# Peptides against a protein of PDB entry 3ZOQ: the designs that were tried, part 106

Target 1, 223 residues: chain A of PDB entry 3ZOQ
Amino acid sequence: QLLQDSWWNQLKEEFEKPYYQELREMLKREYAEQTIYPDSRDIFNALHYTSYDDVKVVILGQDPYHGPGQAQGLSFSVKPGVKQPPSLKNIFLELQQDIGCSIPNHGSLVSWAKQGVLLLNTVLTVRRGQANSHKGKGWERLTDRIIDVLSERERPVIFILWGRHAQMKKERIDTSKHFIIESTHPSPFSARNGFFGSRPFSRANAYLEKMGEAPIDWCIKDL

## One batch from the design tools (peptide; made by RFdiffusion4, then SolubleMPNN)

Design b2_p19_8_s3 (from b2_p19_8, 7 letters changed)
Fold by OpenDDE base, seed 1:
Formats: sequence, structure tokens, C-alpha cells
Structure b2_p19_8_s3 (fold): chain B 223 residues (1-223), chain A 19 residues (1-19)
Amino acid sequence: as target 1 above (223 residues)
Amino acid sequence: KLEELYKEEGEVAREDYEE
């Protein structure tokens, strides 16, 4: 099947809906006629690395990086060997200031994903060089459903919402159960307006500990 | 409003690629 059992049980009905069928057909054409990122096999990496039940933290992104070799199906993450994009650099700067982690020599956030950090973009594909080119094609309905089923989960989740796009999803989150960490986006355009100093990593771990769960080891080792 | 938000985010995203 397409997804792990835990996610499949939550999302299987979405894949049968017309919107997703249309999305699928669109993607078939796009991947055939255009250069699309990430690789089609990596589209659902966020769900592959982090099962529904194992989600502790959600970090929402917009859509994948649109440069060659960058996107790996995880929000903000780039494949090893790829230059860290500015937003990611700022994420690591905040990580360093927040909890003292060294800045890694790569930009892969897979280690977070493996610990229960769902690195979810709201749109899961993009044309080369064309940010948001697959906006409004159906991904948002699926990823909204992902947020919904997590919100409906009894075990609390921590949602880290950087910037306005991510924060627009707050209305879908039951804040009586789940924790929200909000700040401006890590982009150089906005990081100095609130992202820096927001300490999302220590705050997330504080919530996890309060819940009786193991904290995330946010520090990323060099490769 | 929503379109403006997406446009804003588009600019934010563009920065990640052009710098």
C-alpha cells in the first residue's frame, strides 16, 4: 500500500475521492512533461518517516524546494550535500541559540522525522523553478486532512507554525488538546521580526516533558 | 486575503532560492 498502516487507516478514504484522483492525473502529466520535485518516490517521505501514532511535533511548510536535488519530501529539509537554504540556515541559528546545538554541515532533517517530528508541507510537489506552481491542485485538501486527523487524536501534538501560511491552519487544530508554537517565518524577510528568540525547540521539549514523553534530540550530527 | 497571503509566502519562498 501507499502509506504505513497508521496513516493509511487515517487517509485511505481521501485517495478514493475525486479531488485526489484529479491530482494524481495532473501529477502524472506534470512528472512526464515537466521537471517536478521531489522525486515521485519521495512525495510522502514525511509520512513514511513519521507514523501517525509516532507524531510528537508537526512543522508545517508551504511547498517543496524547487531547485535540483534539494527537496526530499520533508518540509525545510534538503538532501545531504545540498547547500542550506536561507530559511534553513536561520532555523539552525535559532536552534543553536535556543538549546546550544552546533550547526550541522548538511541540511537533512531526517533525524527529526525519525523522532516523531512530522515535517509536512501543505503542498507536496512543485515545478522546477516555480514556487507554488502546484498550489490549489488538491494537495491542500489532503494535508488539511492530515492536520485534521492529528487534531482529532487524543494524544496531544505540538504544532510549530512559522509564518502566516502555517498559522492559517491553526483554526483546524483543537487547542484544548494540542499545543501551538507560533512565530514569524525563519525566512530572512521575517526572521528578525520574531522567529529569532522564539525558542521553538526548547518550548516543544518542555511540552513533551510535561506530557510525560521523551524530548526531541534536535541537535543534528554532521554527516 | 488568502491570495495576498499566498503571494506573501511566495516572496518568502523565493528568497530561499534566489539568495
Scores: peptide ipSAE 0.049, ipTM 0.701, DockQ to the pose 0.116
Fold by OpenDDE base, seed 5:
Structure b2_p19_8_s3 (fold): chain B 223 residues (1-223), chain A 19 residues (1-19)
Amino acid sequence: as target 1 above (223 residues)
Amino acid sequence: KLEELYKEEGEVAREDYEE
């Protein structure tokens, strides 16, 4: 699908570069020969739901869920009807403790995306059952550019960086203009080491209010 | 060391699929 004009204006030069053309050719082969997630039409859902100008918050993930029917092109998000992965469950637990939202009966974060939360993975595709199978194939260069153009934007952005992988992108963010919320990853392996109690949702909204912007309605309704 | 950090995060991410 064609990107929104605001993202196209920021990224059009990347799509013409050899690395992206090679990535595209690789993906054509992968989707033809392997089971790849998400659906090819959903790869850029994060950019489809949240335009460049409408980004208020960025939440960085690693790569898509690699199980059937899970990934929908948004970091940490799963399609309705899919069992919530452990990290997502912990995200909702923190959401409940932070601002009192009920835990939804599904794992779709589309409502966040529609409000300006860019749910961006650094790698946007994966082979079934093979986490990080498309690491180092070109996605990271594109998503780094996405972070860069947001960092260069005059209107401030809030970056939520859970875990070391996401936090490695901090050097690309102009902290004189933008806000960063950091904690350990919501994974069961690390959530008790700092993610729980970090209150990223209320903190993000506090920054938005300070900027004179409308806060995010983080609460997700049941389907 | 950067690669080591990525490996650690990879392990964290793997937990989402094993549990």
Scores: peptide ipSAE 0.047, ipTM 0.706, DockQ to the pose 0.113; fails the geometry check
Fold by OpenDDE base, seed 3:
Structure b2_p19_8_s3 (fold): chain B 223 residues (1-223), chain A 19 residues (1-19)
Amino acid sequence: as target 1 above (223 residues)
Amino acid sequence: KLEELYKEEGEVAREDYEE
């Protein structure tokens, strides 16, 4: 899949490495033999919507939603018309309590992505109905490199790390340059243990303002 | 450990897909 020049310059060497070649071959088989999400054309949507240079905030997810019509290549985001998953509903609840945004009538976070919020899953594909089915197949190495090149960037980035999986990536982030916002995961299983009330959106904007950058308009308009 | 991670984090949790 073709990437924007800014990401291509950062990642082109990865695509030539054996691990990625093997990943691509695996994916070819998977997409041919099974139902895989997201659509193959949407795998790199996070990078398509948010260029390397335009990244202001990173929100890490694990792997795509594995239900029909859900995944759109952005962490936590679902295509318009899709019922909001519980974690996403909780994200919007926190958004409402944090900065007063209304709950949108859809679950698409594309508006965040277009503003510089990199909605990155660590694994970018999944088999229908089989969470983590593509874990350990090579995506993690690529997405680790994405985190690395952002960490190496001079212009600061804000990393929002919800839950332990995302927080495991903290060691890859140069905290002398970049900011980290951590809390429990928005999942119903963990949201009440710290996610609610964590106010990641206002905190992120506070950092952006401190950096002299435009804040994110986190409020999502209805479609 | 890994199983607990999947249980507590909704993106891979069953509940995120059943509604």
Scores: peptide ipSAE 0.042, ipTM 0.708, DockQ to the pose 0.113; fails the geometry check
Fold by OpenDDE base, seed 4:
Structure b2_p19_8_s3 (fold): chain B 223 residues (1-223), chain A 19 residues (1-19)
Amino acid sequence: as target 1 above (223 residues)
Amino acid sequence: KLEELYKEEGEVAREDYEE
């Protein structure tokens, strides 16, 4: 099977549907004919690092970074040794101001994922240098299902929704059961309009503590 | 200017972040 048991039980029916079969065939062509990110082995890293049952927090992104060596299958995250993109820099600035963490010398958010932060893009692949090139090809239907099954989960989840694209998914979330943290996007275009000062990290931990769960250690060590 | 920076650094297009 493709995924951990907990995710497989939730998503196995999707993989049998025609839309996903078509998506898979499209991806085979794309990866064969041109450079696609992330590496095909890393497409589902968000689900690999964070099981269905272990999800505490969800951070939604749009699609992967489209530059060489950047995307590692986690929203906003970049592989070690890669220059931090502007939005990620702003995320770390807010992290520092929110809870006092030092800005790491790399951009990998794997430590968050391992603690139950699902770093999910709505579209999981992209052509090199072509943002949103795989939009509308089937990923959104799968990732919508991921949001749906999390929304249906009895154990509450915290959804961090930066920007309008992520916030559009709010309609799929049972807000009577789950918690939503919303602000503008961390992009330099929008960060000063609400992201800075939104304190999503301390707020997320406050919800976790209220639920009797261990908080996330958001601070990232240097490599 | 910022849009070009995003492209150079491999982030998504301006429309994805505009708010």
Scores: peptide ipSAE 0.030, ipTM 0.623, DockQ to the pose 0.457

Design b2_p19_8_s4 (from b2_p19_8, 6 letters changed)
Fold by OpenDDE base, seed 2:
Structure b2_p19_8_s4 (fold): chain B 223 residues (1-223), chain A 19 residues (1-19)
Amino acid sequence: as target 1 above (223 residues)
Amino acid sequence: KLEELMKEEGEVAVDDAEE
């Protein structure tokens, strides 16, 4: 029995819009002519793992990792067996300092996604070796709509906004209902300027507890 | 429906890439 897809109810109108059709056609060409990440089947993994109704926390990224085998359709996450990128390493360092979790032997954040952490990039595809190569192609309009429908939801959401790019989305979030956790980006270029010590994981769980919701188990098991 | 659409999008993109 096909369970009612809560995201479909929120986004179905977007998929019929010209911008999305143009994006789709662009992506077909890009995947045919270039090496594009993530795998086309993984583009919407964030929505697959975390339904609209199950979203507790949103972590915004910019665009997917552009190296081989890295991106898996979840912001900051990498496939098992892939070396943890610097930003992800810093995320795990902060996780350890914040709530005492061990650093996992892999970089997959799927366990967070399954608990209601929407790991959303604002742009969902990238060319190999070319960061932001799919910027301004239509993804931002869809992902803005994702933020909008979450903002309109009655049940509160926690938005974790690392860095200026993610923080630009704050204007779309009803802060009368939803909680914002802001800091500098976990990138080595910015992490020491506010990301480290920001304690986003314990702060998110504190908000969840205030809402009467189960906290996220942020600790990731080794594979 | 969304999952199906997403799979279709992914499959179409893969198919178009293989063609």
Scores: peptide ipSAE 0.020, ipTM 0.546, DockQ to the pose 0.023
Fold by OpenDDE base, seed 4:
Order: C-alpha cells, then structure tokens, then sequence
Structure b2_p19_8_s4 (fold): chain B 223 residues (1-223), chain A 19 residues (1-19)
C-alpha cells in the first residue's frame, strides 16, 4: 500500500523544478562549509508532523532561529532545554491571557504540530548567527507553493499571520474559503502594538468549532 | 514518498557536510 503522502502529491512537481535543484545544491555547499540550522534532518519537520490533509491551522514564520540548538524545523519553536526566545515568550504570555494555559517550562511546539498546526517558516534554513542568510535562495518559492496548495484545498484552513512579512502572503490565500487571523508580530518590538490581546488561539478554535472540527489543545505540558 | 525524499535531502546534506 503506497502510503499516499498527501504532501508528496501536492509538492512532487516542485522538487523536479530547476529552482529546487539549485536550492538543493546550494544547501549541500552551505551545510558542508558553514554551520546551518536547523539540522538537515529537521528542515522539513513542519511537513513531517502535519500532513497536507491534517492541516487545520498555519502559523507563518520568517526563517529559523540562528543560534546553537534552537531551531527545530518549526516556526517559533525551540528544542527542549533551550531558553525561550523573546517572541516565543510573548506567544506564551498571549496564550495564558487568551485561554488560561500555563507557561510551559520548554519552548517545543511539537504538540501543536501533531494536532494539525503547520508551523511553517517561509525560509527553512539559516547560517549560524546570520538571520535571513538564505533569503531569496529558493525556499520562498517552495513555501509559496505550500501556501498555494493549502489555499486551493477544499477543506478550510486557518492562517495566523503575525506581522507584515506573514501578512504579505495573504494575497495567496483565498479568503472566501479560508480564515485569516492577523495581528502585529509577537516580537518585543511589536507585540504591544496589537499582538497582545489579539487572542489568536481562542479565535482559531472558534473557527474550528464553526467548521465542525475538533479544536486545538493549545496548552503545552511541561516536560 | 515525501518522507523518503525529505530524509534523502537531509541525509545528503549531512553526508556532504561530513565530507
């Protein structure tokens, strides 16, 4: 039984395109010559944890954390034992205020991913200490296609778009079919300008309930 | 197939980094 990999069916054509082959060759060089994050095995964790058919919610990030041991292949998520980055701390503060969840003792969002929250960065790799170092190298074309095929899906998706970068992807989303939750970014530089009090978690669950779907358990247990 | 491809991509990137 060919396990119908729902993402493979949606993305197989992209992997055959020249841009992706060039990206692959670039990544080979980068991983050989530089410290690149996340670990190469973790690059596609968002797609590994959340199949195309299982996507309920999308949370868009920009690119991976560029510090040692941080990036987990999931937007905003950090590996257990890693200090929570400022944006993630603010996400958990909003989570607490929105729906009463306790702040977890770790920063792993894997529990969300396993429930159908696609934690997608638009760029999936980064050089150590060099934010946006892999911008414009081909990832955006693939991740745009991921957004496109989700937008084309009959079953509605909820897109959580924090900040201008994520909101620029709104033009690719069929808003007649899909739900958008927008606010400022959870970054300390922007969180007070609209992220805090935006209640994205309860709003997402409200949309899921309206669609007759199970809500996300956003509360993260301590490890 | 995607998992296999993605694993291959990851493994290739690691192998090329170790060389």
Amino acid sequence: as target 1 above (223 residues)
Amino acid sequence: KLEELMKEEGEVAVDDAEE
Scores: peptide ipSAE 0.017, ipTM 0.535, DockQ to the pose 0.022
Fold by OpenDDE base, seed 3:
Structure b2_p19_8_s4 (fold): chain B 223 residues (1-223), chain A 19 residues (1-19)
Amino acid sequence: as target 1 above (223 residues)
Amino acid sequence: KLEELMKEEGEVAVDDAEE
């Protein structure tokens, strides 16, 4: 599928700002001196797979997986062949209970991204073995702008906000136009407190249908 | 243009990592 350049019109001004230039310089040093995830080519995969115009659903994550070969530039997603992290396993358990999908033999959510599910982390890079190591370095300003321009979009968006970190972004979302699905985080530490049984997938599709849009095929095929 | 920018950012980061 041809990549759409609709994000450029929304974000071009951000890339010219000092904060982003500083972030870029920081990232250059980090990638040179440390093992950073994801691969530098994959940092913007969420925007590559899902154009601004194609966004139907947003799922916010915090920062990338910090283990070898895991992160692929999509929130909660892992590359094929990588063991599913606990939170992702719980996502698939809820998916199965919500709409009857089988649990896939891999953890790649690329099929969601290709359908208009923006799998966005608020921080887009991380040092190996050091969760949140790139917090407060500039990514949050860019990703806040991504949320803002989606909020400003006339065509409605569904925001799935799992856990407090994602829910803090609710203040940036125009709830007169957009829909929000909130629950506890899929983490084993929080999933039993509201994530399980929250049925975010069927609820998202119900909103899409009300908007006259095609629902997401949330079921993931085995590789 | 965004794709080009993203590629440039990725390539620069890769190049810097390879250096």
Scores: peptide ipSAE 0.018, ipTM 0.545, DockQ to the pose 0.022
Fold by OpenDDE base, seed 5:
Structure b2_p19_8_s4 (fold): chain B 223 residues (1-223), chain A 19 residues (1-19)
Amino acid sequence: as target 1 above (223 residues)
Amino acid sequence: KLEELMKEEGEVAVDDAEE
């Protein structure tokens, strides 16, 4: 898949490695034989919408939604017309409480991605109805490299790490250069234990302002 | 609620179960 030049320059060596070739061959079989999400054209949407140089904020997810029409290659995001999953609903509730945004009538986070919010899952594909079905197949190595090259970047990045899975990536982030915002996961199982009231959106913008960068317009317009 | 029953299933499991 073609990537923007900025990402290609950072990741080209990974694509030549055996693990990625094996992953690619696996994915070819999976997409041919199974229903896989997202659409194959959307796998790298996070990188398509947000260039390496344009990344301001990273929000890590685990793997794509596994229901029909949901996943669009962006963590937590769903295509327009799709019912908002519980975690996404809680994200919007926190957004409303944090900075006063209205709850949008859709679940697409593309507007964030276009502003420099890298909505990255650690695993970028999933079988229909089978959460984590592509765990341990090579995606984690690539996405770890994505985190690494961002950590190595001189221009600071803000990492928003919701829940333990995302927080395990802290060791890869140079906290002398980059900022980390941590809380419990937005899932209904954990949101009340620290996600609600964590104010990640205003905190992210506060860091951006301190760095002399334009803040993110987190408010999502209705379609 | 399903959310309370599946608390032990992990942080992300609720989204998977309601789909």
Scores: peptide ipSAE 0.028, ipTM 0.647, DockQ to the pose 0.193

## One batch from the design tools (peptide; made by RFdiffusion4, then SolubleMPNN)

Design b2_p20_1_s1 (from b2_p20_1, 9 letters changed)
Fold by OpenDDE base, seed 2:
Structure b2_p20_1_s1 (fold): chain B 223 residues (1-223), chain A 20 residues (1-20)
Amino acid sequence: as target 1 above (223 residues)
Amino acid sequence: SEEEEARIRAELEAAHEPIP
């Protein structure tokens, strides 16, 4: 099976639907004819690192980084050895100001994922150098379903929604059960308009503690 | 560390289907 049991039980029906089969055929062609990111084996890394039951926090991104060696299948995260993109740098700046974490010497957020932070992009693939090139091809339907099944979960989830694109998903989230942290996007174009000082990390941990759950260790060690 | 970096890279390259 494509996913671990906890996610498979929630999503297996999606993979049999025509939209996903069409997406899959498109992806086969794209990966054969173009340079596509991330590696095809890394597309579902967010779901591999964070089980359905272990999700504590969701951070939504739009689509993967489109530069060589960057995308890990995790929103905002980059592979070790890759220069931190501007948005990620701003995330770490806010992290430092929020809870005092040092800026790591890499951009991998795998440590967050392993603690229950689902780093989900709404679109899971991209052509090299072509942002949003796979928008509207079927990924959004699958990732909407991911949001839906999390929203339907009894155990509360914290959704961190940076920017308008992520915030459009708020309508799919049962706010009677789940918590939402919203701000402007960490992008240099928007970070100073509300992202900086939004303190999403401490706020997320405050919700977790209120629910009787262990907080996330957001601090990332150097490699 | 370089060793931890290599480990993380290896973990990312581990057991996933080529095209989902």
Scores: peptide ipSAE 0.039, ipTM 0.546, DockQ to the pose 0.027; fails the geometry check
Fold by OpenDDE base, seed 5:
Structure b2_p20_1_s1 (fold): chain B 223 residues (1-223), chain A 20 residues (1-20)
Amino acid sequence: as target 1 above (223 residues)
Amino acid sequence: SEEEEARIRAELEAAHEPIP
């Protein structure tokens, strides 16, 4: 099976549906004919690091970084040794201002993922140098289902929705059970319009504590 | 550290089915 048991039980029906089979065939062609990110083995890293039952927080991204060596299958995250993209730099600036964390010397958010932060892009692949090149190819249907099954979960989840694209998913989230943290996107084009000062990290931890759960250690150590 | 970077890279490269 493609995924660990907890996600497989939630998503196995999707993988059998025609839309996903068509997506898979498209991806086979794309990976054969183009440079596609992330590596095909890394596409589902968000689900590999964070089981369905272990999800505490969801951070939605749009699609993977489209530069060499950047994308690692986690939203906003970059592999160690990769220059931090502008949005990620702003995330770390807000992290510092929010809860006092030092800015790390790398951009890997794996430590968040291992603690139950699902770092999910709505589209899970991209062509090199072509942002949103795999938009509308089927990923959104799968990732919508991921949001749906989390929304249906009895144990509450915190959804962090930065920017309009992520906020469009709010209609799929049962806000009677789950918590939403919204702001403008961390992009340099929007961060000063509400992302900075939004304090998503402390707010997320406040909800976790209210639910009797362990907070996330958002601080990332240097490598 | 470089060792921790290598570990993270190795974890990411863990055996998954290509194009699942």
Scores: peptide ipSAE 0.033, ipTM 0.667, DockQ to the pose 0.027; fails the geometry check
Fold by OpenDDE base, seed 1:
Structure b2_p20_1_s1 (fold): chain B 223 residues (1-223), chain A 20 residues (1-20)
Amino acid sequence: as target 1 above (223 residues)
Amino acid sequence: SEEEEARIRAELEAAHEPIP
């Protein structure tokens, strides 16, 4: 069984579909012939760390970091010891300004994932040095289904949608049940146009408290 | 901490299906 029970019950049918079998065969070739990130064992880390039932917040990314040792199967997150990418630095700057958290000495968001923050990329693999190289290969169909089954869940979810690519998924989200937090992307190219000052962390916690759920401890401890 | 870093690495390196 590829996934934990709660996700498997929601997604098992996808893995038998032709599109996924084709994707799987493509991935076998890619991992054999190219340097692909993340490690093949880490592709579904977002689903491993955060069960279907435990999802409180979703943060959508595009595709994994394409540099050595960076991607760990969690959107925006980098392995410990890796220099924080510009977008992640801006996320931590907003976190500090929003709720007073210190800037951590690493870029791992595993602590968020373990609290119910699903750190999902829409495309789950990438070739070294080639951003979006696995776009349109089948991942988007699977990750759309992930969004769909979360949208269908009765217990509300908070979707944090940074930038246009993530915001395109809003049409798949039942906004009568679920909460949406939208802003520009944390990228240096867009952060000054609305990401900074958007206060997504305090806003997410405000929704969680309104729902009677425990808030996320967004502050990340140093390693 | 280095210990927590090592723990995180170990968790990430845990055995999963090599190709999904």
Scores: peptide ipSAE 0.040, ipTM 0.694, DockQ to the pose 0.027; fails the geometry check
Fold by OpenDDE base, seed 3:
Structure b2_p20_1_s1 (fold): chain B 223 residues (1-223), chain A 20 residues (1-20)
Amino acid sequence: as target 1 above (223 residues)
Amino acid sequence: SEEEEARIRAELEAAHEPIP
């Protein structure tokens, strides 16, 4: 099966639907004819690292980084050895100001994912150098379903929604059960307009503690 | 560390199904 059991039980029906089959055929062509990111094996890394049941926090991104070696199937995250993109740098700056974490010497957020932070992009693939090139091809329907099944879960989830694109998903989230942390996007174009000082990390942990759950260790160790 | 970096990279490259 494509996904681990907990996610497979939630999403297996989606993979049989025509839209996903069409998406899959498109992806086969794209990966054959173009340079597509991330590696096809890494597309579902967010779901591989964070099981459905283990999700504590969701951080939504738009689509993968479109530069060589960057995307690793996790929103905002880059592979070790890759220069931190501007948005990620700002995330780490806010992390430092929020809870005192040091700026790591790499950009991998895998440690967050392993703790239950679902680092989900709404679109899971991209052509090299062409941001949003796979927008509207079917990924959004699948990732909407991911949000839906999390929203339907009885155990509360914290959704961190940076910027308008992520915030558009609020309508799919049952706020009677789940918590939402919103701010402007960490992008240099928007970070100073509300992202900085939003303290999403401490706020998320405050919710987790209130729920009787272990907080996330947001601090990332150097490699 | 470089070793931990390599390990994380290797974990990410672990054989998942190619095109889902």
Scores: peptide ipSAE 0.032, ipTM 0.610, DockQ to the pose 0.027; fails the geometry check

